# Peptides against a protein of PDB entry 3ESW: the designs that were tried, part 1

Every score and structure here is a prediction.

Target 1, 322 residues: chain A of PDB entry 3ESW
Amino acid sequence: NNIDFDSIAKMLLIKYKDFILSKFKKAAPVENIRFQNLVHTNQFAQGVLGQSQHLCTVYDNPSWHSIVLETLDLDLIYKNVDKEFAKDGHAEGENIYTDYLVKELLRYFKQDFFKWCNKPDCNHCGQNTSENMTPLGSQGPNGEESKFNCGTVEIYKCNRCGNITRFPRYNDPIKLLETRKGRCGEWCNLFTLILKSFGLDVRYVWNREDHVWCEYFSNFLNRWVHVDSCEQSFDQPYIYSINWNKKMSYCIAFGKDGVVDVSKRYILQNELPRDQIKEEDLKFLCQFITKRLRYSLNDDEIYQLACRDEQEQIELIRGKTQ
Below, numbering starts at 1 at the first letter of every chain, in headers, positions and changes, except where a header shows other numbers.
Peptide ipSAE is a variant of ipSAE made for these designs: the mean of its two directions, with the distance scale d0 fixed at 1.0 Angstrom where the peptide's residues are scored. Compare it only between designs on the same protein; published cut-offs may not carry over.
The geometry check fails a fold that doesn't show the stated peptide or that is severely misdrawn somewhere.

## One batch from the design tools (peptide; aimed at target 1 I3 F5 A9 L12)

Design b1_p8_1 (made by RFdiffusion4)
Pose (drawn by RFdiffusion4):
Structure b1_p8_1 (pose): chain A 322 residues (1-322), chain P 8 residues (1-8); non-standard residues A184 YCM
Amino acid sequence: as target 1 above (322 residues)
Amino acid sequence: SESIVKML
């Protein structure tokens, strides 16, 4: 009995596909309650649910993608990307071009395109002039800035001239293309959209301890890559936990294809207690949403995606890539 | 192949 593995192996891959295609089916009402309910047992759940709604579908918008592309200096971007491909882009330029592009976009965005804003500059006094602004709090948007999905307008008084500069906080990323300034918040909103506008596979990563950033899928490294625009950073998920020494509890990724707990990638010391939701319930929560996010996908799509997800679980469950 | 069988 030379036991045939190649036979048994090829079989199983077949059986596995059925197991997978079954998993991403229905929404049998049994687990539906578990969902509709969990979202009332727990607010960390409602939190994730709410954000999934604001953040997964939103950046897939051709109208926007086009405007961003019109607006960005593609000649400049692609020239530099091409210049860096010139100084030899790996023996296998095997979709490595895509990585060089993301890196250059980070540079352009930071060195060139967008600008940070703690207190704003005085609107009437010069440009370099923020530290003579004392804040008078926040309030609702006026009629004009109400158009751009704004909740809070921080207002400031200039002690040197008396005028009041205001700093609306927008969520319409197209508005940010104009204002070209802000904090992680909007830096990240616009940068996610920018990444999506090159048709890249992109995600919004949310840290409960007040920071947001991106994840991009590198077909060259065939895994997700951490991208943080504020820090012009490429593949440095440790940056928060180690370099900054920031204490963190949870990290959640959002995208058109799903919602995934990516904590393990980032919270690699200074771990805070994860005391917000039964870990079993969180797994369920993401799975149900990811499943919901895919009813309209076909079998080949449902499967190829589920494998990428699995590849990721092993990466996180373990301590490394591959 | 043996590794795939054992894994699955």

Design b1_p8_1_s2 (made by RFdiffusion4, then SolubleMPNN; from b1_p8_1, 5 letters changed)
Fold by OpenDDE base, seed 3:
Structure b1_p8_1_s2 (fold): chain B 322 residues (1-322), chain A 8 residues (1-8)
Amino acid sequence: as target 1 above (322 residues)
Amino acid sequence: AKEIVEKL
């Protein structure tokens, strides 16, 4: 009996695909009960769920993408990308072009487009007057500010002229295209939308210890790449733990196709206690939300994403052994 | 400086 090894290999591949796809089927009643109990009893789980309901879908807005592309200096951006690609990119193939694009977007955003705001300039005294500003606290938004998803307004008094300046913390990224200033939240929010507007696969990374950044999936590197707009940083996941000596407990990535605990990529030293949720419950939560985000996808899309997820998990394990 | 990551 000639063993048809090709037939056996095909059968094994089919069975493997079916096994992987079975993990993404509609949740069993027991999984739904576990999920409901977890989000009702654990505040951290409730927070992750709440963030996923916003961050996983908000940037998938074609109208916003159009507004972004109309607002950016695309001629300058592509001129710079083409210039850098022409130097080094031809040897590496077409897939590296997106890496050059992200690097230029980081440059453009930090150098030409957006401003860091520790304190606002005085609205009366003009530019470079932030040194004269004293914080008075925070308030709720006024009727105009409330139109742009503003939760908090920081209030400052000018020591020179005595006038009050408002710094509204806008969550509407379209309003941020106008205001062109903020802290990490505004930077990451708008920059995530910018990357999405170029058709990139992007995740929003939430750190529990008051930081946020992006990841994009590089087709050239075939992995998720750290991107911090505040730092003009590309592929430097170590900057927080090593360069800043930052203490951290959780880093959670939110994308249209999944929610992933990426703490292992960024927490290299100075790990804080992970006491907000059981590790098994966090893993379950992220997997459960990821399943829900993929319910509309076909079997081939689900399988491709599952293969990508497996490669990422292997990467995250290997990064601890280097 | 960079630690003023007052989240939105």
Scores: peptide ipSAE 0.068, ipTM 0.780, DockQ to the pose 0.012
OpenDDE base, seeds 1, 2, 4, 5: peptide ipSAE 0.048, 0.050, 0.069, 0.066; ipTM 0.765, 0.779, 0.780, 0.775; seed 4 fails the geometry check

Design b1_p8_1_s3 (made by RFdiffusion4, then SolubleMPNN; from b1_p8_1, 6 letters changed)
Fold by OpenDDE base, seed 2:
Structure b1_p8_1_s3 (fold): chain B 322 residues (1-322), chain A 8 residues (1-8)
Amino acid sequence: as target 1 above (322 residues)
Amino acid sequence: AKELVERL
């Protein structure tokens, strides 16, 4: 009996696909109970859930994408992308072109579009007056600021003129297209929306030790790529642990199709205690939220994403991003 | 040092 190895291989692939798909079926009652207990008893788990409810879906707004594309200098952006793409003599391909696009968007955003705001300029004295600003603390938004999803307003007094300047911490990224200033939160928020507006696969990365950045899924590199708009950084996940000597405990990535603990990509040294949740409970939580985000996807989409997830897990275990 | 991180 000639063993039809091709038939066996096809059958094994079908069985493997079915096995993978079985993991993304509706959660068992026991998993729902575990999830509910975890988010009600663990504050870190509740925080991750709360962030996922916002960050995984907020950027999937076609109206916002249109407003972004209408606001950016697309002619300048594409001119620069085309120029850089032409230098390297690469074969035409959407995959590598997208990496050049993200690199140009990083340049454009930092150099031409958005500004760092440690302290605001004085509204009365004008530009380059932030040195004269003394923080008075924070307060709730006024009626106008509240329209733009503002939770906190930082209050500053000018040492020169004595006037008060408000620095609202807007969470509405469309308002950030107008204000064009902020700290890492505003930078990452708007830059995540910008990348999403180009139809890219993007995640928002939250670090427990106060920082936020993006990841972009490069089809050219076939992996998630570190992207920090504040640093104009592409594929430099080491900058926090090595260059900044930053101590970190958790990095959690939030995307449309999943929530992933990406701590292993960024925490290369100076690891802080991971004492906020049990590792198995965090893994369960991220998988459970990811499963919920994928409930409306078809079997082929679920399978493709599951293959991508497995490759990322292998990458994170190997510690080789290159 | 960019005090990057005053959280929202």
Scores: peptide ipSAE 0.062, ipTM 0.795, DockQ to the pose 0.011
OpenDDE base, seeds 1, 3, 4, 5: peptide ipSAE 0.050, 0.051, 0.057, 0.058; ipTM 0.794, 0.790, 0.785, 0.777; seeds 3, 4 fail the geometry check

Design b1_p8_1_s4 (made by RFdiffusion4, then SolubleMPNN; from b1_p8_1, 3 letters changed)
Fold by OpenDDE base, seed 4:
Structure b1_p8_1_s4 (fold): chain B 322 residues (1-322), chain A 8 residues (1-8)
Amino acid sequence: as target 1 above (322 residues)
Amino acid sequence: SEELVKKL
């Protein structure tokens, strides 16, 4: 009798695994046609694809991880992590230590390492001169700025000395380790790389309404956790909709293992029209890109990720009922 | 703050 139940359970588990794995097999010709038509006809879909081609893989660079770890004050970081971890009476080896690490990295990054840049300081007048800066507009990068994946340069004139100061919007996160300043784009870009450099599972979250942040997969909490370096925020997905009263339409998470519509986690009120793409087409797009990102993974890895995805989808459905 | 969101 017990042997039969174990055999049935094993058989059901095998069939369930096979069913899950079947969804991640190479795309059928019809799915490829649908995908191609979608990205060629829908600008939002093209944008999501373009972002996925960069954001899903760019941070998986071991050379960059080494440069980050060499640049950060690791002694200070771990001293603070160990202090807060010990204060709460945790034993070494618990998965919760990583949550303390991420919280300290948020503190360290905002308080000690990186600077918010509404306006740059005047290159001639020195520190704390941004108040004297008048925006003149934006231009393309020069030959030197172009080496660091710069798309746009903001131009400012100093009202005191009349000199021009350039604020290049660098997309090279290694250059951001030098410049140590920016807005939400630079903050999120470098902070995503920092978290990745500690071997963490991280996603870059793009919001259509001009904000970006991270998600970290907490092994302790067994879920994706909101992380905003600009706000020094950990597990506060409500800050945009509730605290800022921000109106939003789309939040898309980009990670090495997938692309996920996480709008339900962050858009709690003041939802803007989701008119850029059909919901079914967005779901298809994210699934199709996710499937491509997993093509080199083995069956066990695919199955574990699919289980994680299922739990996240359940969470995202339940979160609307609070 | 909401002002932080200006201009990716």
Scores: peptide ipSAE 0.081, ipTM 0.803, DockQ to the pose 0.012
OpenDDE base, seeds 1, 2, 3, 5: peptide ipSAE 0.064, 0.072, 0.067, 0.080; ipTM 0.786, 0.801, 0.800, 0.802

Design b1_p8_2 (made by RFdiffusion4)
Pose (drawn by RFdiffusion4):
Structure b1_p8_2 (pose): chain A 322 residues (1-322), chain P 8 residues (1-8); non-standard residues A184 YCM
Amino acid sequence: as target 1 above (322 residues)
Amino acid sequence: NIIDEALD
């Protein structure tokens, strides 16, 4: 009995596919209550649910993608990307070009395109002039800035001239293309959209302890890569936990293809208690949403995606890539 | 066990 593995191996891969295609089916009403309900037991759940609605579908918008592309200096971007591919892009330029592109976009965005704003500059006094602004709080948007999905307008008084500069906080990333300034918040909104506009596979990563950033899929490294525009950073998920020494509890990724707990990629010391939601319930929550996010996908798509997800679980469950 | 080995 030379036991035939190749037979048994080829078999199972078949059986596994059925297990997978079954998993991403229906929404049998049994687990539906578990969902509709959990979203009332717990607000960390409603939190994730709400964000999934604002953040997964939103950046897939051709009208926007095109405006961003019109607006960006593609000649410049691609020139530099090409210049860096010139100084040899790995023996296997095996979709490595895509990585060089993301890196260059980070550079352009930071060094060139968008600017940070703690207090705003005075609108009437010069440009370099923010430290003489004392804030008078926040309030609703006026008629004009109401168009751009704004909730809060921070207003400031200039002690040198008396005029009031205002700093609307927009969510319409197309508006940010114009204003070209802000904090992680909008820096990240626009950068996610920018990444999506090159057709990259992109995600919005949310840290409960007030920071946001991106994840991009590198076909070259065939895994998700951490991208933070504010820090012009490429593959440095440790940056928060170690370099900054920031204490963190949860990290959640959002995208067109799904919602995934990516904590393990980032919270690699200074771990805070995860006391917000039964860990079992969180797994369920993401799975249900990811499943819901895929009813209209076909079998080949449902499967290839589920494998990428699995590859990721092993990466996170373990301590490394591969 | 045999199935696990086949998958490896």

Design b1_p8_2_s1 (made by RFdiffusion4, then SolubleMPNN; from b1_p8_2, 5 letters changed)
Fold by OpenDDE base, seed 5:
Structure b1_p8_2_s1 (fold): chain B 322 residues (1-322), chain A 8 residues (1-8)
Amino acid sequence: as target 1 above (322 residues)
Amino acid sequence: ELIEKALK
């Protein structure tokens, strides 16, 4: 009896696919109850849910993508990408082009486009006057600032001229295309949109210890890649724990197709207590939100994403990203 | 929560 191993393998693959797809069916009543109870009783869970409701979908705006592409110097960007890509003689295949694009966007954004703002320049004295600025505190937005999803405005007084300068913390990334300045929040917000505008798979990573960055899914590397616009950093997840010696507890990635605890990628040492939620509950929460985000996807899309998820989980367990 | 500043 020639066991048709190929037929058996195909059948097993079909059964496996069906099994994976079954995990993404509509949540059972018990799961909904668990979810509702968790988000109503745990503040950290509520925070993750709240962030997911914004960060997972806000950047999927075609109008914003068009505005971004119209605002950037695309000729310069593509010239630089093409130059770097040509050096490899196409030996690594076409998929590496997107890695070069992301690297150039990091360069362009930090060097040519956006500015870090510890303190604003004085509106009266002009450029390079931030050293004269004294913080007076923060207040709510005025009527104009409120148009651009501004929750807080930092107020500064110039020690030279005595005038007040406002630094509104805009959450509208389109406004940031105009202002072209900010801190890690503004940097990551706009840079996430920029990457999305090029049709890339991007996640927004929130760290509980007051930092944010991106992840990009590299088709060349076939994994999620750390991307920090503030640092012009590509594939350097260790910079926070090792280079900065930063203590961290949670890193959570938010994308259109899922929410993932990526703490293991970035927290390599100096781990702070993870006491905000039970590990099982956090895992459940992320999976539940991810499942909801995928409800409209077809079986093939769900399967492909599930395969990526499993590969990422294996990567995170093994600690061998490099 | 507004992310205030990168730690660099």
Scores: peptide ipSAE 0.071, ipTM 0.830, DockQ to the pose 0.011
OpenDDE base, seeds 1, 2, 3, 4: peptide ipSAE 0.021, 0.025, 0.026, 0.024; ipTM 0.684, 0.731, 0.730, 0.732

Design b1_p8_2_s2 (made by RFdiffusion4, then SolubleMPNN; from b1_p8_2, 5 letters changed)
Fold by OpenDDE base, seed 2:
Structure b1_p8_2_s2 (fold): chain B 322 residues (1-322), chain A 8 residues (1-8)
Amino acid sequence: as target 1 above (322 residues)
Amino acid sequence: DLIEKALK
């Protein structure tokens, strides 16, 4: 009996695919109950769910993508990308081109487009007057500021002229295309939208210890790549733990196709207690939200994403991307 | 690093 090894291999691949797909089927009643209980009883879980409802979907807006592409200097960006790409002797259209694009977008965004705002300049005294600004506190948005998804407005008094300057913390990334200033929240928000506008696979990474950044899925590197617009950083996940000596407990990535605990990528030392949720419950939560995000996808898409997820989990366990 | 200065 000549064992048709090719037929067996094909059959095993089919069975493996079916097994993987079975994990993404509609949640069992027991899983729904567990999920509901978890988000109702655990504040951290509720926060992760709330963030996922916004961050996983908000950037998938074609009208916003058009506005972004119309606002950016695309001629400058692509000229710089083409110049750097040509130096390495790569063929046009190779997967590495997208890595050059992301690197140029980081440069362009930090150097040419967006500004860090620790304190605003005085609206009356003009540019480079932030040193004269004293914080008075924060308040709710006015009627105009409220149009741009503003939750908080920082209030500053100029020590020179005595006038009040408002620094609204806008969450509308389209408004950020106009204001072109902010802190890590505004930087990451708009930069996530920018990357999405180029058709890239992007995640928003939330760190519990008051920082946020992006991840980009590099087809060249075949993995999620750390991207921090504030630092003009590409593939440097160690900068927080090592360079900043930052203490961290949780890093959660939010993307269109999933929610992933990426803490192992970024927390290399100085780990804070992970006491906000049980590890098993966090794993369950992220998997459950990920399943929900994929309910409309076909079997092939689900399978490809599941293979990507497994590869990422292996990477995160092995620590090889450092 | 702008953020490092803001966190210190």
Scores: peptide ipSAE 0.025, ipTM 0.707, DockQ to the pose 0.010
OpenDDE base, seeds 1, 3, 4, 5: peptide ipSAE 0.008, 0.021, 0.018, 0.008; ipTM 0.553, 0.559, 0.682, 0.514

Design b1_p8_2_s3 (made by RFdiffusion4, then SolubleMPNN; from b1_p8_2, 5 letters changed)
Fold by OpenDDE base, seed 5:
Structure b1_p8_2_s3 (fold): chain B 322 residues (1-322), chain A 8 residues (1-8)
Amino acid sequence: as target 1 above (322 residues)
Amino acid sequence: DVIKKALE
């Protein structure tokens, strides 16, 4: 009896697919109850949910993508990408072009486009006067600032002229195309939109210990890649734990297709207590939100994403052989 | 609010 191994393999694949798809069916009533109880009783869970409601979908705005592409120096960007690709890219295949694009966008953003703002320049004294600025605190936005989704305005007094300068912390990334300055929040916000505007698969990574960055899904590397616009960093997830010796507890990635605990990618040493939520509850929460984000997808899309998710989980368990 | 974050 020649065991038709091909037939068996096909049957196993079908069963596996059905099993995977079953996980992404509409949530059972018991799961809904668990979710509701969790987000109403656990502040961290409520925070993750709240962030997901914004970060998972806000960047999927075609009008914003158009504005971004019209604002950037695309000729310069593609010229530089083409130059780098011409050197080594042909040997690695066409998929590597996107990695070169992301690397150039990191360069362009940090070197040519955006500016770090620890303290603003004095509005009266002009450029390069931030050294004279003393923080007075923070307040709510005025009527003009409120138009650009501003939650907080930092107030500074100039030691030279005595005038007040406002540094509004805008959440509207389109406004950031104009202001072209900020801290890690503004950097990550706008850079996430920029990457999305090129049609890339991007996640926003929130770290509980006061940092944020991106992940890009590289088709060349076939995995999620660390991207930090502030650091002009590509595929260096170790920089926080190792280079900065930063202590961290949670890193959560937010994308259109899911919410994922990516702490294992970035927390390599000096792990802080993960005491904000039970591990099982966090896993459940992320999976539940991810499931909801995928409700409109077809079976093939769900299956492909699930396969990608499984590969990521394997990667996170094995650790990157860098 | 993630926008309020700052690096050291």
Scores: peptide ipSAE 0.062, ipTM 0.817, DockQ to the pose 0.011
OpenDDE base, seeds 1, 2, 3, 4: peptide ipSAE 0.036, 0.040, 0.054, 0.052; ipTM 0.760, 0.784, 0.819, 0.807

Design b1_p8_2_s4 (made by RFdiffusion4, then SolubleMPNN; from b1_p8_2, 5 letters changed)
Fold by OpenDDE base, seed 3:
Structure b1_p8_2_s4 (fold): chain B 322 residues (1-322), chain A 8 residues (1-8)
Amino acid sequence: as target 1 above (322 residues)
Amino acid sequence: DLIEKALE
């Protein structure tokens, strides 16, 4: 009896797919209990869950995408992308074009569109007066500021004219299209939305040590790529640990399809104690949230994402950044 | 130092 190796191979592939899909089935009662106990007893876990409920879905808003695309100088952006694409002599391909697009968006955002705000300019004295501003503290939003998801307003007094200037920390990214200024939070928030508005697969990366950035899934590179709008940085995950000599404990990526501990990509040295949660519990938490985010997906989509996740985990273990 | 993160 000639062993039909092709039939056996097909059968094994089916069984493997079924096995992978079985991991994404509805959580067992024991897993639900573990999850509930974890988020109720561990503050870090509760924080990750809370962030996932917002960051994983908030940017999937077609109305916001339209507003973004109407606000950006698309003619300039695509002109520059086309120019850089042509210089490198690469064969025409949609996959590599998106990398050029992200690089141009980084340039455009930092150089032409958005401004870093350590301290605001005086609303009375005008531009380039931030040096005269003294922080007085923070307060809650007023009636106008509260319309734009503002939790905190920083208050400054001008040493020259004595007037008070307010710097609202807006979380509404549409308002940020108007204000065009902020710190890493505002930068990352709006830039994440911008990337999403071009139909890109993007994650928001939260660092416990007061920084945030993005990851973009490059179809050309076939991996998640570090993207920091503040630094105009593309594929430089080492900048925090090496260039800044920053000490870090946790980096968590939040996307529509999952929550992933990406600490190994960014924490290359100066690791702070990871004492906020047990490693096994964090792994469980991220996997559990990821399963929930994928409940509406079909088997093929789940399988494709699972394969992508596996490749990412291999990358993170090997430490092979390009 | 002032908080760099937005209130998320």
Scores: peptide ipSAE 0.067, ipTM 0.819, DockQ to the pose 0.010
OpenDDE base, seeds 1, 2, 4, 5: peptide ipSAE 0.025, 0.023, 0.062, 0.060; ipTM 0.692, 0.702, 0.810, 0.813

Design b1_p8_3 (made by RFdiffusion4)
Pose (drawn by RFdiffusion4):
Structure b1_p8_3 (pose): chain A 322 residues (1-322), chain P 8 residues (1-8); non-standard residues A184 YCM
Amino acid sequence: as target 1 above (322 residues)
Amino acid sequence: DELNDALD
């Protein structure tokens, strides 16, 4: 009995596919209650649910993608990307070009395109002039800025001239293309959209302890890559936990294809208690949403995606890539 | 072990 593994191996891969295609089916009403209910037991759940709605579908918008592309200096971007491919892009330029592009976009965005804003500059006094602004709080948007999905307008008084500069906080990333300024919040909103506009596979990563950033899929490194525009950073998920020494509890990724707990990738010391939701319930929550996010996908798509997810679980469950 | 290698 030379036991035939190649037979048994090729078999199973077949059986596995059925297991997978079954998993991403229906929404049998049994687990539906578990969902509709959990979203009332727990607000961390409603939190994730709400964000999934604002953040997964939103950046897949051709109208926007095109405007961003019109607006960005593609000649400049692609020139530099090409210049860096020139100084040899790995023996296997095996979709490595895509990585060099993301890196250059980070540079352009930071060094060139967008600008940080703690207090705003005075609208009437010069440009370099923010530290003579004392804030008078926040309030609702006026008629004009109401168009751009704004909730809060921070207003400031200039002690040198008396005029009031205002700093609307927009969510319409197309509006940010114009204003070209802000904090992680909008820096990240626009940068996610920018990444999506090159047709990259992109995600919005949310840290409960007030920071947001991106994840991009590098076909070259065939895994998700951490991208933070504010820090012009490429593959440095440790940056928060170690370099900054920031204490963190949860990290959640959002995208067209799914919602995934990516905590393990980032919270690699200074771990805070995860005391917000039964860990079993969180797994369920993401799975149900990811499953819901895929009813209209076909079998080949449902499967190839589920494998990428699995590859990711092993990466996180373990301590490393591969 | 051999089966896992065949699957891979």

Design b1_p8_3_s1 (made by RFdiffusion4, then SolubleMPNN; from b1_p8_3, 5 letters changed)
Fold by OpenDDE base, seed 4:
Structure b1_p8_3_s1 (fold): chain B 322 residues (1-322), chain A 8 residues (1-8)
Amino acid sequence: as target 1 above (322 residues)
Amino acid sequence: DKLLEAIK
């Protein structure tokens, strides 16, 4: 009788794995047609696709990781991590160490490394002169700024000296290691790269209502964890909806292994109309892109990721009931 | 403010 149960369990597991793997096979012609029609007819879908083409892969650059690690004060970071880790009585080798690392990186980044820029300081008057700056508008990048993937340059005039200061909105995170200033876009961009440089699983979360943040996959917590570098926030997905009383419609997470609608994690109240795309089409789109991102993975990797996806979906459903 | 592009 025991032999039969083990055999049945093995058979069921094989069938289940095969079923899961079947969902990640090459897209059928009908799915390709649906995808093409969706991205050509729906602007939101096109935007999600465009973002995925960049955000899902750009941070997986070993050269960038090396530059980041060479730029950060690793001695300070690990000193602080080790201190806090030891203070809480943890033994070395526990998965929880990475949570302490991410928390220290949040601290280090906000307190020691990067600066928030509402308005730039005057290039002529020096530090702490942003209060004297008047916005004149935005323009395209010059030839030098264009080298660092700059799409827009904000222009400011100093009320004191009359000089013009440029605030280029760089998308090159390596340039941000030099400039060390920006708004949520620059913060999230560079911080995503920083986390990736430590070998962590990270997603870039885009909110339609003009905010961005990260998610880190904690091996200790065995889930995706909210991480906002601007707020030095770890595992506080409620801060936008509850603390800020922010109205939101969409939160989309972009990672190397998939694109996921994570709106349910962050939109807890004050939900705006989700009228940019049909829910079924958004689900299809995210699944389709995710499937493409996993085409080169083996069956075991696909299965493990599918299990993670399922667990996340369960979490997202349950979170609405709390 | 915390906006991606524009100060509002």
Scores: peptide ipSAE 0.063, ipTM 0.828, DockQ to the pose 0.010
OpenDDE base, seeds 1, 2, 3, 5: peptide ipSAE 0.053, 0.020, 0.054, 0.066; ipTM 0.822, 0.673, 0.825, 0.836; seed 5 fails the geometry check

